# Peptides against a protein of PDB entry 4ASU, part 286

Target 1, 270 residues: chain A of PDB entry 4ASU
Amino acid sequence: ATLKDITRRLKSIKNIQKITKSMKMVAAAKYARAERELKPARVYGVGSLALYEKADIKTPEDKKKHLIIGVSSDRGLCGAIHSSVAKQMKSEAANLAAAGKEVKIIGVGDKIRSILHRTHSDQFLVTFKEVGRRPPTFGDASVIALELLNSGYEFDEGSIIFNRFRSVISYKTEEKPIFSLDTISSAESMSIYDDIDADVLRNYQEYSLANIIYYSLKESTTSEQSARMTAMDNASKNASEMIDKLTLTFNRTRQAVITKELIEIISGAA
Target 2, 83 residues: chain B of PDB entry 4ASU
Amino acid sequence: FTFASPTQVFFNSANVRQVDVPTQTGAFGILAAHVPTLQVLRPGLVVVHAEDGTTSKYFVSSGSVTVNADSSVQLLAEEAVTL

## One batch from the design tools (peptide; made by RFdiffusion4, then SolubleMPNN)

Design b2_p27_2_s1 (from b2_p27_2, 14 letters changed)
Fold by OpenDDE base, seed 1:
Structure b2_p27_2_s1 (fold): chain B 270 residues (1-270), chain C 83 residues (1-83), chain A 27 residues (1-27)
Amino acid sequence: as target 1 above (270 residues)
Amino acid sequence: as target 2 above (83 residues)
Amino acid sequence: SAAEEAARRAAEEAIARQAERARAERA
């Protein structure tokens, strides 16, 4: 490579490094906000899941309709965030199909659709786009919940799959159950709850679904911003290492050129 | 007793004497060892009676309240403010 | 290496986003 080629490459990589550093700072600011907003959201969401954990709601084996909700975003540059959710969705769908269940999928965020469209297109009910530009609100979760309930798909049981935030360097893809109104109403374990009319239970289920979706969105967002920050940091470090290597190559090449020119001058070879 | 909105936590696994909640079927008091129940909140006043005798008041919007067999209570409001 | 390829992809996407932002600011 000529000195000119090396210089051009150095300039390009230095520009990339500046961009990745800037993106790291933006991701860090979004992460700090997301982590702060996750604290109350986790208490709220875990509180909503408490009924299902304590009541041990079971779906009868003869019930075949299962809904998978994958939670992610539209935004790239966040490592394995989207692929982890998609992988878990594929695994769950395969396991349910092997058990003779009918599986339908809802994607929260366009990236899930992008990964699964070829293999699971027929199973998709709906994909929610425009996820991840702004922090998710309870209103956003309510819209998703209402759309699901109004979709006309009468599922018996479902799974919501999302990345749970553990730390700035760690997330885990998790699954939480969702149940239909009919499944909750028919559960033997619900018999201990006194004076529950059908309207109360329906309204309760609507709130529960919105609450769980909201919780999953907050966990997903925090995990995503953290992963993006890490990805941009890694990209910046890799760029730095490449700059160092190319700088050494440049210096060696320059020395070789100078030495050659000196030899030509001394030898009298024009 | 857990009382939270999506954006704020008021009580997290706390011990309380009584919680008065506004429900669609009417206002009722949740005492220790209350029977398991599920209710939906209507907009109104929540009153939390702490074991030390202190009383805290909140205005809530819509939401849910769950009383479990283990006497755990989850009060989840869409919006809630301290009064 | 997989790490170099990941860094390259991340850089390319970052550049693409910056180009999109620059286009949006000019519009």
Scores: peptide ipSAE 0.012, ipTM 0.802, DockQ to the pose 0.015
Fold by OpenDDE base, seed 4:
Structure b2_p27_2_s1 (fold): chain B 270 residues (1-270), chain C 83 residues (1-83), chain A 27 residues (1-27)
Amino acid sequence: as target 1 above (270 residues)
Amino acid sequence: as target 2 above (83 residues)
Amino acid sequence: SAAEEAARRAAEEAIARQAERARAERA
């Protein structure tokens, strides 16, 4: 490579490093906010799931309609965040299909659709776009919940799949159940919750759905920002190492050129 | 007893004496060993009676309340403010 | 800009390679 080529490459990598460093800082700021907002959201969301854990709601085997909600975002550059969710969705869809269930998919964030479109296009009900530009709100979750309820797909049971935040360096893809009103109302384990008005139960279920979606969005966002921060840090380090290598190459090449020129001068061949 | 909104936690797995909640079917008091129930909140006052005798008042919007067989309670309001 | 897009792609490739390495290290 000529000195000019090396210089051009150095400039390019230095620019990349600047961009990745900037993106790291942005991700760090978003992460810090997301983590702060996740604390109450987790209590709220786990509280919403408590019924399902305690009541041990079972869906009868004759009930065949299953909904998978994959939660991620529209934004890339966050490591395995999207692929982890998609992998779990694929696994779940395959298992459910093998069990003779009908599976429909909702993607929260365009990346889910992007990954699954070729293989699962016929199973998609809806994809929610514009996820991840701003922190998710309860209003956003309510919109998703409402759209789901209005989709006309009468699922019996569902799975919401998202990345749960563990730490700045760790997330885990998890699945939480979603139940239809009919499944909840017919569950034997719910018999202890007697004297519940049907309208009350419907409204309760609507809140539960919105709550769980909200929780999943908050977990996903925190995980994503953390992963992005890490990814950008790693990219910045890799760029640094490449800059160092290219700088050494530049220096060696420069020395060789100088030596050649000196030899030409000394030999009178110039 | 857990009482939270999407943005704020007021109680997290706390022991309380009684919680008065405004529901669509009417206000009721949740005591220890209350029968399992699911309710939907109406806008109104929540009153938490702590074991130490302190009483805290909150205004809540819509939401849900769950009383489980294990006496765990989840009060989840869309919005809540301390009074 | 084309440069930002190239930088984005390069970052994506770097991230992908790291994710592959991390998967290989976990295997």
Scores: peptide ipSAE 0.019, ipTM 0.817, DockQ to the pose 0.012
Fold by OpenDDE base, seed 2:
Structure b2_p27_2_s1 (fold): chain B 270 residues (1-270), chain C 83 residues (1-83), chain A 27 residues (1-27)
Amino acid sequence: as target 1 above (270 residues)
Amino acid sequence: as target 2 above (83 residues)
Amino acid sequence: SAAEEAARRAAEEAIARQAERARAERA
């Protein structure tokens, strides 16, 4: 490689490093906010799921319609965030299909559609776009919940799949159940709650769905920003190492050129 | 007893004496070992009576309350403010 | 710009390599 080639490559990598450092800082700021907002959201979301965990709601085997909601975002450059959710969705869809269930899919964030469009296009009900630009709000979750409820798809049970935040360096893809009004109304384990007005139960379930979606969005966002921050940090470090290597190569090449020129001068071959 | 909104936690797995909640079917008090129930909140006043005798008041916009068989209570409000 | 696209590709490659390493460490 000529000195010019090395210099050009150095300039390019230095520019990449500047971009990755900038992206890291942006991700860090978003992560710090997301983590703060996740604290109450987790208590709220876990509280909403408490009924389903405690009542041990079972869906009858004759019920065949299953909804999978995958939660991610529109934004790339965040490691395995999207692929982890998509992998779990594929696994769940395959298992349910093998059990003779009808499976429909909702994607929260365009990246789910981007990964699954070839293999699962016919199973998609809707994809929610414009996810991940701004922190998710309860209003956003309510819109998603309302659109699902108004979709006309009469599911019996479902699964919401998202990345739960563990730490700045760790997340776990998890699944939480969602139930139709009919399924929860007919569940034997709900008999201890028998004196519930049908309208109350409907409103309760609609609110619960919005709560679970909101919770999943907050977990997903925190996980994503953390993963992006880590990915950009690693990219910046890799760029730094490459700059160091190329700088050494440049210095060696420059010395070799100077030495060659000196030899040519000394030998009189110039 | 857990009481939270999407943005704020007021109580997290706390022991309380009584919680008064405004529901669509009417206001009722949740005591220790209350029968399992599900209710939807209407806009109104929540009053939490702590074991130490302290009373805290909150205004809520909407939400839900769940009383489970294990006596755990989840009060979830869309919006809530301390009074 | 071509430079931004190159930077994006390089970042994507770096992320892909990291994802592979993370999978290898979990295996």
Scores: peptide ipSAE 0.022, ipTM 0.821, DockQ to the pose 0.012
Fold by OpenDDE base, seed 3:
Structure b2_p27_2_s1 (fold): chain B 270 residues (1-270), chain C 83 residues (1-83), chain A 27 residues (1-27)
Amino acid sequence: as target 1 above (270 residues)
Amino acid sequence: as target 2 above (83 residues)
Amino acid sequence: SAAEEAARRAAEEAIARQAERARAERA
């Protein structure tokens, strides 16, 4: 490689490193906010799931309609965040299909659609776009919940799949149950809950769905920003190592060129 | 007893004597060992009576309240403020 | 307090949004 070629490569990598460092800082700021907002959201969301855990709601075996909600975003450059959710969605869909269930999919964020569309296009009901540009609000979750309830798809049970935040260096893809109003109202375990009005139960279920979606969005966002920060840090370090290697190559090549020129001058071959 | 909004936690697995909640069907008092029930909140006043006799007041917009068989209670409001 | 008024306004806006959603569900 000529000195000019090495210099051009060095300039390019240095520019990439500047971009990755900038992206790291942006991700770090978003992560710090997301982590703060996740604390109350987790208490709120786990509180909403308490009924389903304690009542041990079971869907009858004759019920066949299952909904999978995958929670992610539209934004790339965050490691395995999207692929982990998509992998679990695919596994769950395959298991349910093998059990003779009808499976429909909702994607929260365009990245899920981009991964699964080719293989699961017929199972998609809707994909929510414009996810991840701004921190998710309870209003956003309520819009998703409303769209689901108004979709006309009468599911019996469902699963919401998202990345749960553990730490700045760790997340885990998890699944939480979603139940239809009919499944909850018909569950034998609900008999211990006295005198529940049907309208009350419907409204309760609407809140529950919005709550769970909100919680999942907050976990996903925190996990994503953390993963992006880590990915950009790694990219910046890799760029630094490459700069060092190319700088050494440049120095060696420069010395060789100088030596060659001196030999040509001394030999009179120039 | 857990009482939270999407943005704020007021109580997390606390022991309380009584919680008064505004429901669509009327005022509802949750005592220790209350029968399991589900209710929807209407905008109004929540009153939490602590075991030490202290009383805290909150205004809530909408949401849900769950009383479970294990005597755990989840009060989840869309919006809530301390009064 | 200004904070209570802001909170009340936020609650009123949340109620209004919920009422608007309830109307949209009935339409």
Scores: peptide ipSAE 0.032, ipTM 0.844, DockQ to the pose 0.070

Design b2_p27_2_s2 (from b2_p27_2, 16 letters changed)
Fold by OpenDDE base, seed 4:
Structure b2_p27_2_s2 (fold): chain B 270 residues (1-270), chain C 83 residues (1-83), chain A 27 residues (1-27)
Amino acid sequence: as target 1 above (270 residues)
Amino acid sequence: as target 2 above (83 residues)
Amino acid sequence: SAAQAAAAAASLEAIRRQAERARRERE
């Protein structure tokens, strides 16, 4: 490589490093906010899931319609965040199909569709785009819940798949159940919750769905921003190492050029 | 007893004496060992009676309340403010 | 703003330190 080529490459990598450092800082700021907002959201979301855990709601085997909601975002450069969700979705879809279930998919965030489009396009009901630019709100979750309920797909049971935040360096892809109104109303374990008006139960289920979606979005966002911060840090370090290597190469090449020029001068060949 | 909104936690697995909730079917008091129930909140006042005798009042919008067989209660409001 | 950048940087260092501690505790 010529000195010019090395210099051009150095400049390019230095620019990339500046970008990755900047992105790291942005991700860190978003992470700090997301983590703060996750604290109440987790209490709220776990509270919503408490019924399902305590009631041990079982879907009858004759019920075949299963909904998978994959929660992610539109934004890349966050390590394995999207692929982890997609992997779990694929696994779940395969297991359900093997069990003779009909599977439909909702993608929250365009990256889910991007990963699964070729293999699961026929199973997609809807993909929610424009996820991840701003922190998710309860309003956003409500819109998703409403769209799901209005989709015309009468699922019996569902799975919401998202990355649960553990720490700045750790997330876990998890699945939480979603139940249809009919499944909840017909569950034997719900008999202890007697004298519930059907309209009350419907409204309750709508809130529950919105709550769980909101929770999943908050967990996903926090995990994503943390992972992005780590990815950008790693990219910045890798860029630094490459800059060092190229700088050494530049110096060696420069010395060789100088030596050649000196020899040419001394030999009278110039 | 857990009482939260999407953005704020008021009680997290706390022991309380009584919680008065405004539901669509009417206001009711949740005591220890209340029968399991699911209710939807109407806009109104939530009153939490703590074991120490303190009473806290909240205004809530919509939401849900769950009373489980294990006496756990989840009060989940879309919006809630301390009064 | 420079203040947001400084706060973000401080947060990054704190996060890095926490990550390093958490790594050491696993080890």
Scores: peptide ipSAE 0.005, ipTM 0.822, DockQ to the pose 0.014
Fold by OpenDDE base, seed 5:
Structure b2_p27_2_s2 (fold): chain B 270 residues (1-270), chain C 83 residues (1-83), chain A 27 residues (1-27)
Amino acid sequence: as target 1 above (270 residues)
Amino acid sequence: as target 2 above (83 residues)
Amino acid sequence: SAAQAAAAAASLEAIRRQAERARRERE
């Protein structure tokens, strides 16, 4: 490699390092906000899931329609965030199919579709795009919930799959149940709630769905921003190491060129 | 008793004496050992009576309230403010 | 009828606008 080639490569890597450092700072700021906003969102979302945990709602085996909602975003450069969700979705879809269930998929964020398009295209109902540019709001979750409920797709049970935030360096892909209104209303374990007006139950379920979606979005966003921050830090460090190696190579190559030129001068003067 | 909005937590697994909630079917008081129920909130006043006799008032928008068989309560408002 | 659930890539913003229009038409 000529000195010019090494210099060009150094310049390129230095530019990449600047970009990755900038992205790290942006991710750090978004992470700090997301973590703060996750605290109440977790209490809210876990509170909404409490009914399902306590009621132990069972879907009859004869019911075959299962919905999988994968929660991620449109944005890359966040390590295994999207692939982890997609892997869990694939596993769940395969298990459900093996059990004779019909599986349909909703993707929250374009990355889910991008990963699963080749293998699961026919199972996709809808993909929500423009996820992850701004922090998710309850309004956004309500829109997703409303679209799902108004889609005309009848499901018996569903699974929402998202990355739960554990720490700045750790997330876990988790699954939470989603039940249709019919499944909830017909569940034997809900008999203790039998005096509930059907309209009340419908409205309650709309809130529940929006709440769970909102919670999943907040967990996903926090996990994503932390993972992106880490990924950009690692990329910046890797770039730094490469710069150091190339700088050493440059210096050695330069010395060799100078030595060669000196020998040529000395040999030509003789 | 858990009372939260998407953006704020007011109570998290707290013990309270009574919670008065505004529902679409009417306002009702949740006491200890209240029968299990699901309700939808209407805009109105939530009053939380603590065990120590303190009373806190909140205005809520829409949302849900769940009373479980184990006497756990989840009050989840879309928006809520302290009064 | 194969309801070809056209995998409509829906923008959250487009859906929000449609939902807001549907609310206004019911009022």
Scores: peptide ipSAE 0.014, ipTM 0.830, DockQ to the pose 0.068
Fold by OpenDDE base, seed 2:
Structure b2_p27_2_s2 (fold): chain B 270 residues (1-270), chain C 83 residues (1-83), chain A 27 residues (1-27)
Amino acid sequence: as target 1 above (270 residues)
Amino acid sequence: as target 2 above (83 residues)
Amino acid sequence: SAAQAAAAAASLEAIRRQAERARRERE
């Protein structure tokens, strides 16, 4: 490689490092906000899931329609955030198909569609775009919930798959159940909740859907921003190491050129 | 007893004596040993009676309340403000 | 009953209201 080639490469890597450092700072700011907003959202979301955990709602095996909601965002450069969700979606879809169930998919965030479109295009009902630009609100979750409710798609049970935040260095892809009104109303474990009006139960379930979606969005966002921060930090470090290595190579190459020129002068070969 | 909105937590797994909720069905008082039930909230006042005798009032715009068999209660409000 | 109809509408109305708010905030 010529000195010119090394210099060009150095310049390119330095520019990448600047970009990755900037992105790290942006991700860090978004992470700090997301983590703060996740605290109440987790209490709220876990509270909404409490019924399903306490009642141990079971879906009959004869029920065939299963909805998978995958939650991520539109934005890349966040490590395995999207691929982790997609991997679990694929696994779940395959397991359900093997069990003779019909599987439909909703993607929250364009990255899910980007990963799964080729293999699962026929199973997609809808993909929600423009996710991850701003922090998710309960209103955003309500839009998603409402669209699902108004879609006319009748499912028996479902799964919402998202990344749960553990720490700045750790997330876990998790699955939470979603149930249809028919499934919850017919569940034997719900018998202890006697005299529930059907309209009340419907309203409760619709609200619960929005709650769970909201929770998943908050967990996903926090996980994503943390992962992006880490990814950008790693990219910046890798760039730094490469800069150091190339700088050494440049210096060695420069010395070699100088030495060669000196030898040519001394030998009279110019 | 857990009482939260999407953006704020008021109670998290707290022990309370009684919670009065604005339900549409007319069941307003949830006691510690209340039978399992599900309700949706109408806009109105939530009153939390703590074990120490402290009473706290909140306005909620909407939401749900769940009373489980284990006496755990989840009050989830769309929006809530302390009064 | 009118009360049941009103109750049935409340949660869905909340979601609708929040969805409408979110749409307005995006515009």
Scores: peptide ipSAE 0.387, ipTM 0.932, DockQ to the pose 0.699; fails the geometry check
Fold by OpenDDE base, seed 1:
Structure b2_p27_2_s2 (fold): chain B 270 residues (1-270), chain C 83 residues (1-83), chain A 27 residues (1-27)
Amino acid sequence: as target 1 above (270 residues)
Amino acid sequence: as target 2 above (83 residues)
Amino acid sequence: SAAQAAAAAASLEAIRRQAERARRERE
């Protein structure tokens, strides 16, 4: 490579490094906000799941309809965030199909659809786009919940799959159950709950659905911003290493050129 | 006893003496060892009676309350403010 | 029946209200 070629490549990589550093700072700011907003959202969401965990609600084996809600976003450059959710969705869908269940999918965020469209297009009910530009609100979760409730799709049981935030360097893809009104009403473990009107239970279930979706969105957002920050940091470090290597190559090449020119002068060959 | 909204936590696994919640079916007081139940909240006043005798008041817009067999209680409000 | 109708309306109303708010904030 000529000195000119090396210089051009160095300039390009330095520009990339500036961009990745800037993106890291933006991701860090969004992460800090997301982490702060996740604290109450986690208490709220875990509180909403408490009934389903404590009542040990089970779906009868004869019930065949299962809904999978995958939670992610539209935004890239965040490592394995989207692929992790999609991988678990695929695994769950395959397991359910093997058990003779009918599987339908809702995608929260366009990236899930992008990954699964070829293999699972027929199973998708709806995909929610424009996820990840703004921090998710309870209103956003309510929109998703209402769309599901108004879709007319009758499921028996479902799974919401999302990335749970663990730390700035760690997330885990997890699944939480969602249940239909009929499944909750028919659960033997619900018999201990005193005189619950059908209308009250329906309202409770609908509100719970919105709560769980909200919780999943907050966990997903925090995990995503953290992963993006890490990805941009790694990209910046990789760029730095490449700059160092190319700089050494440049210096060696320059010295070789100078030496050659000196030899030509001394020899009188040029 | 857990009491939270989507954006704020008021109580997290706390021990309380009594919680009064606004339900559509009437006044509902949750005592220690109350029977398991589920209710939906109407807009109104939540009153938390702490073990030390202190009373805290909150306005909630709506929500749910769950009393479990293990005496755990989850009060989840859409919106809540301290009074 | 009126109390049951009111109870049925409350959680749905909360979710609807929040959804409407979210739509307005996007506009």
Scores: peptide ipSAE 0.389, ipTM 0.930, DockQ to the pose 0.752; fails the geometry check

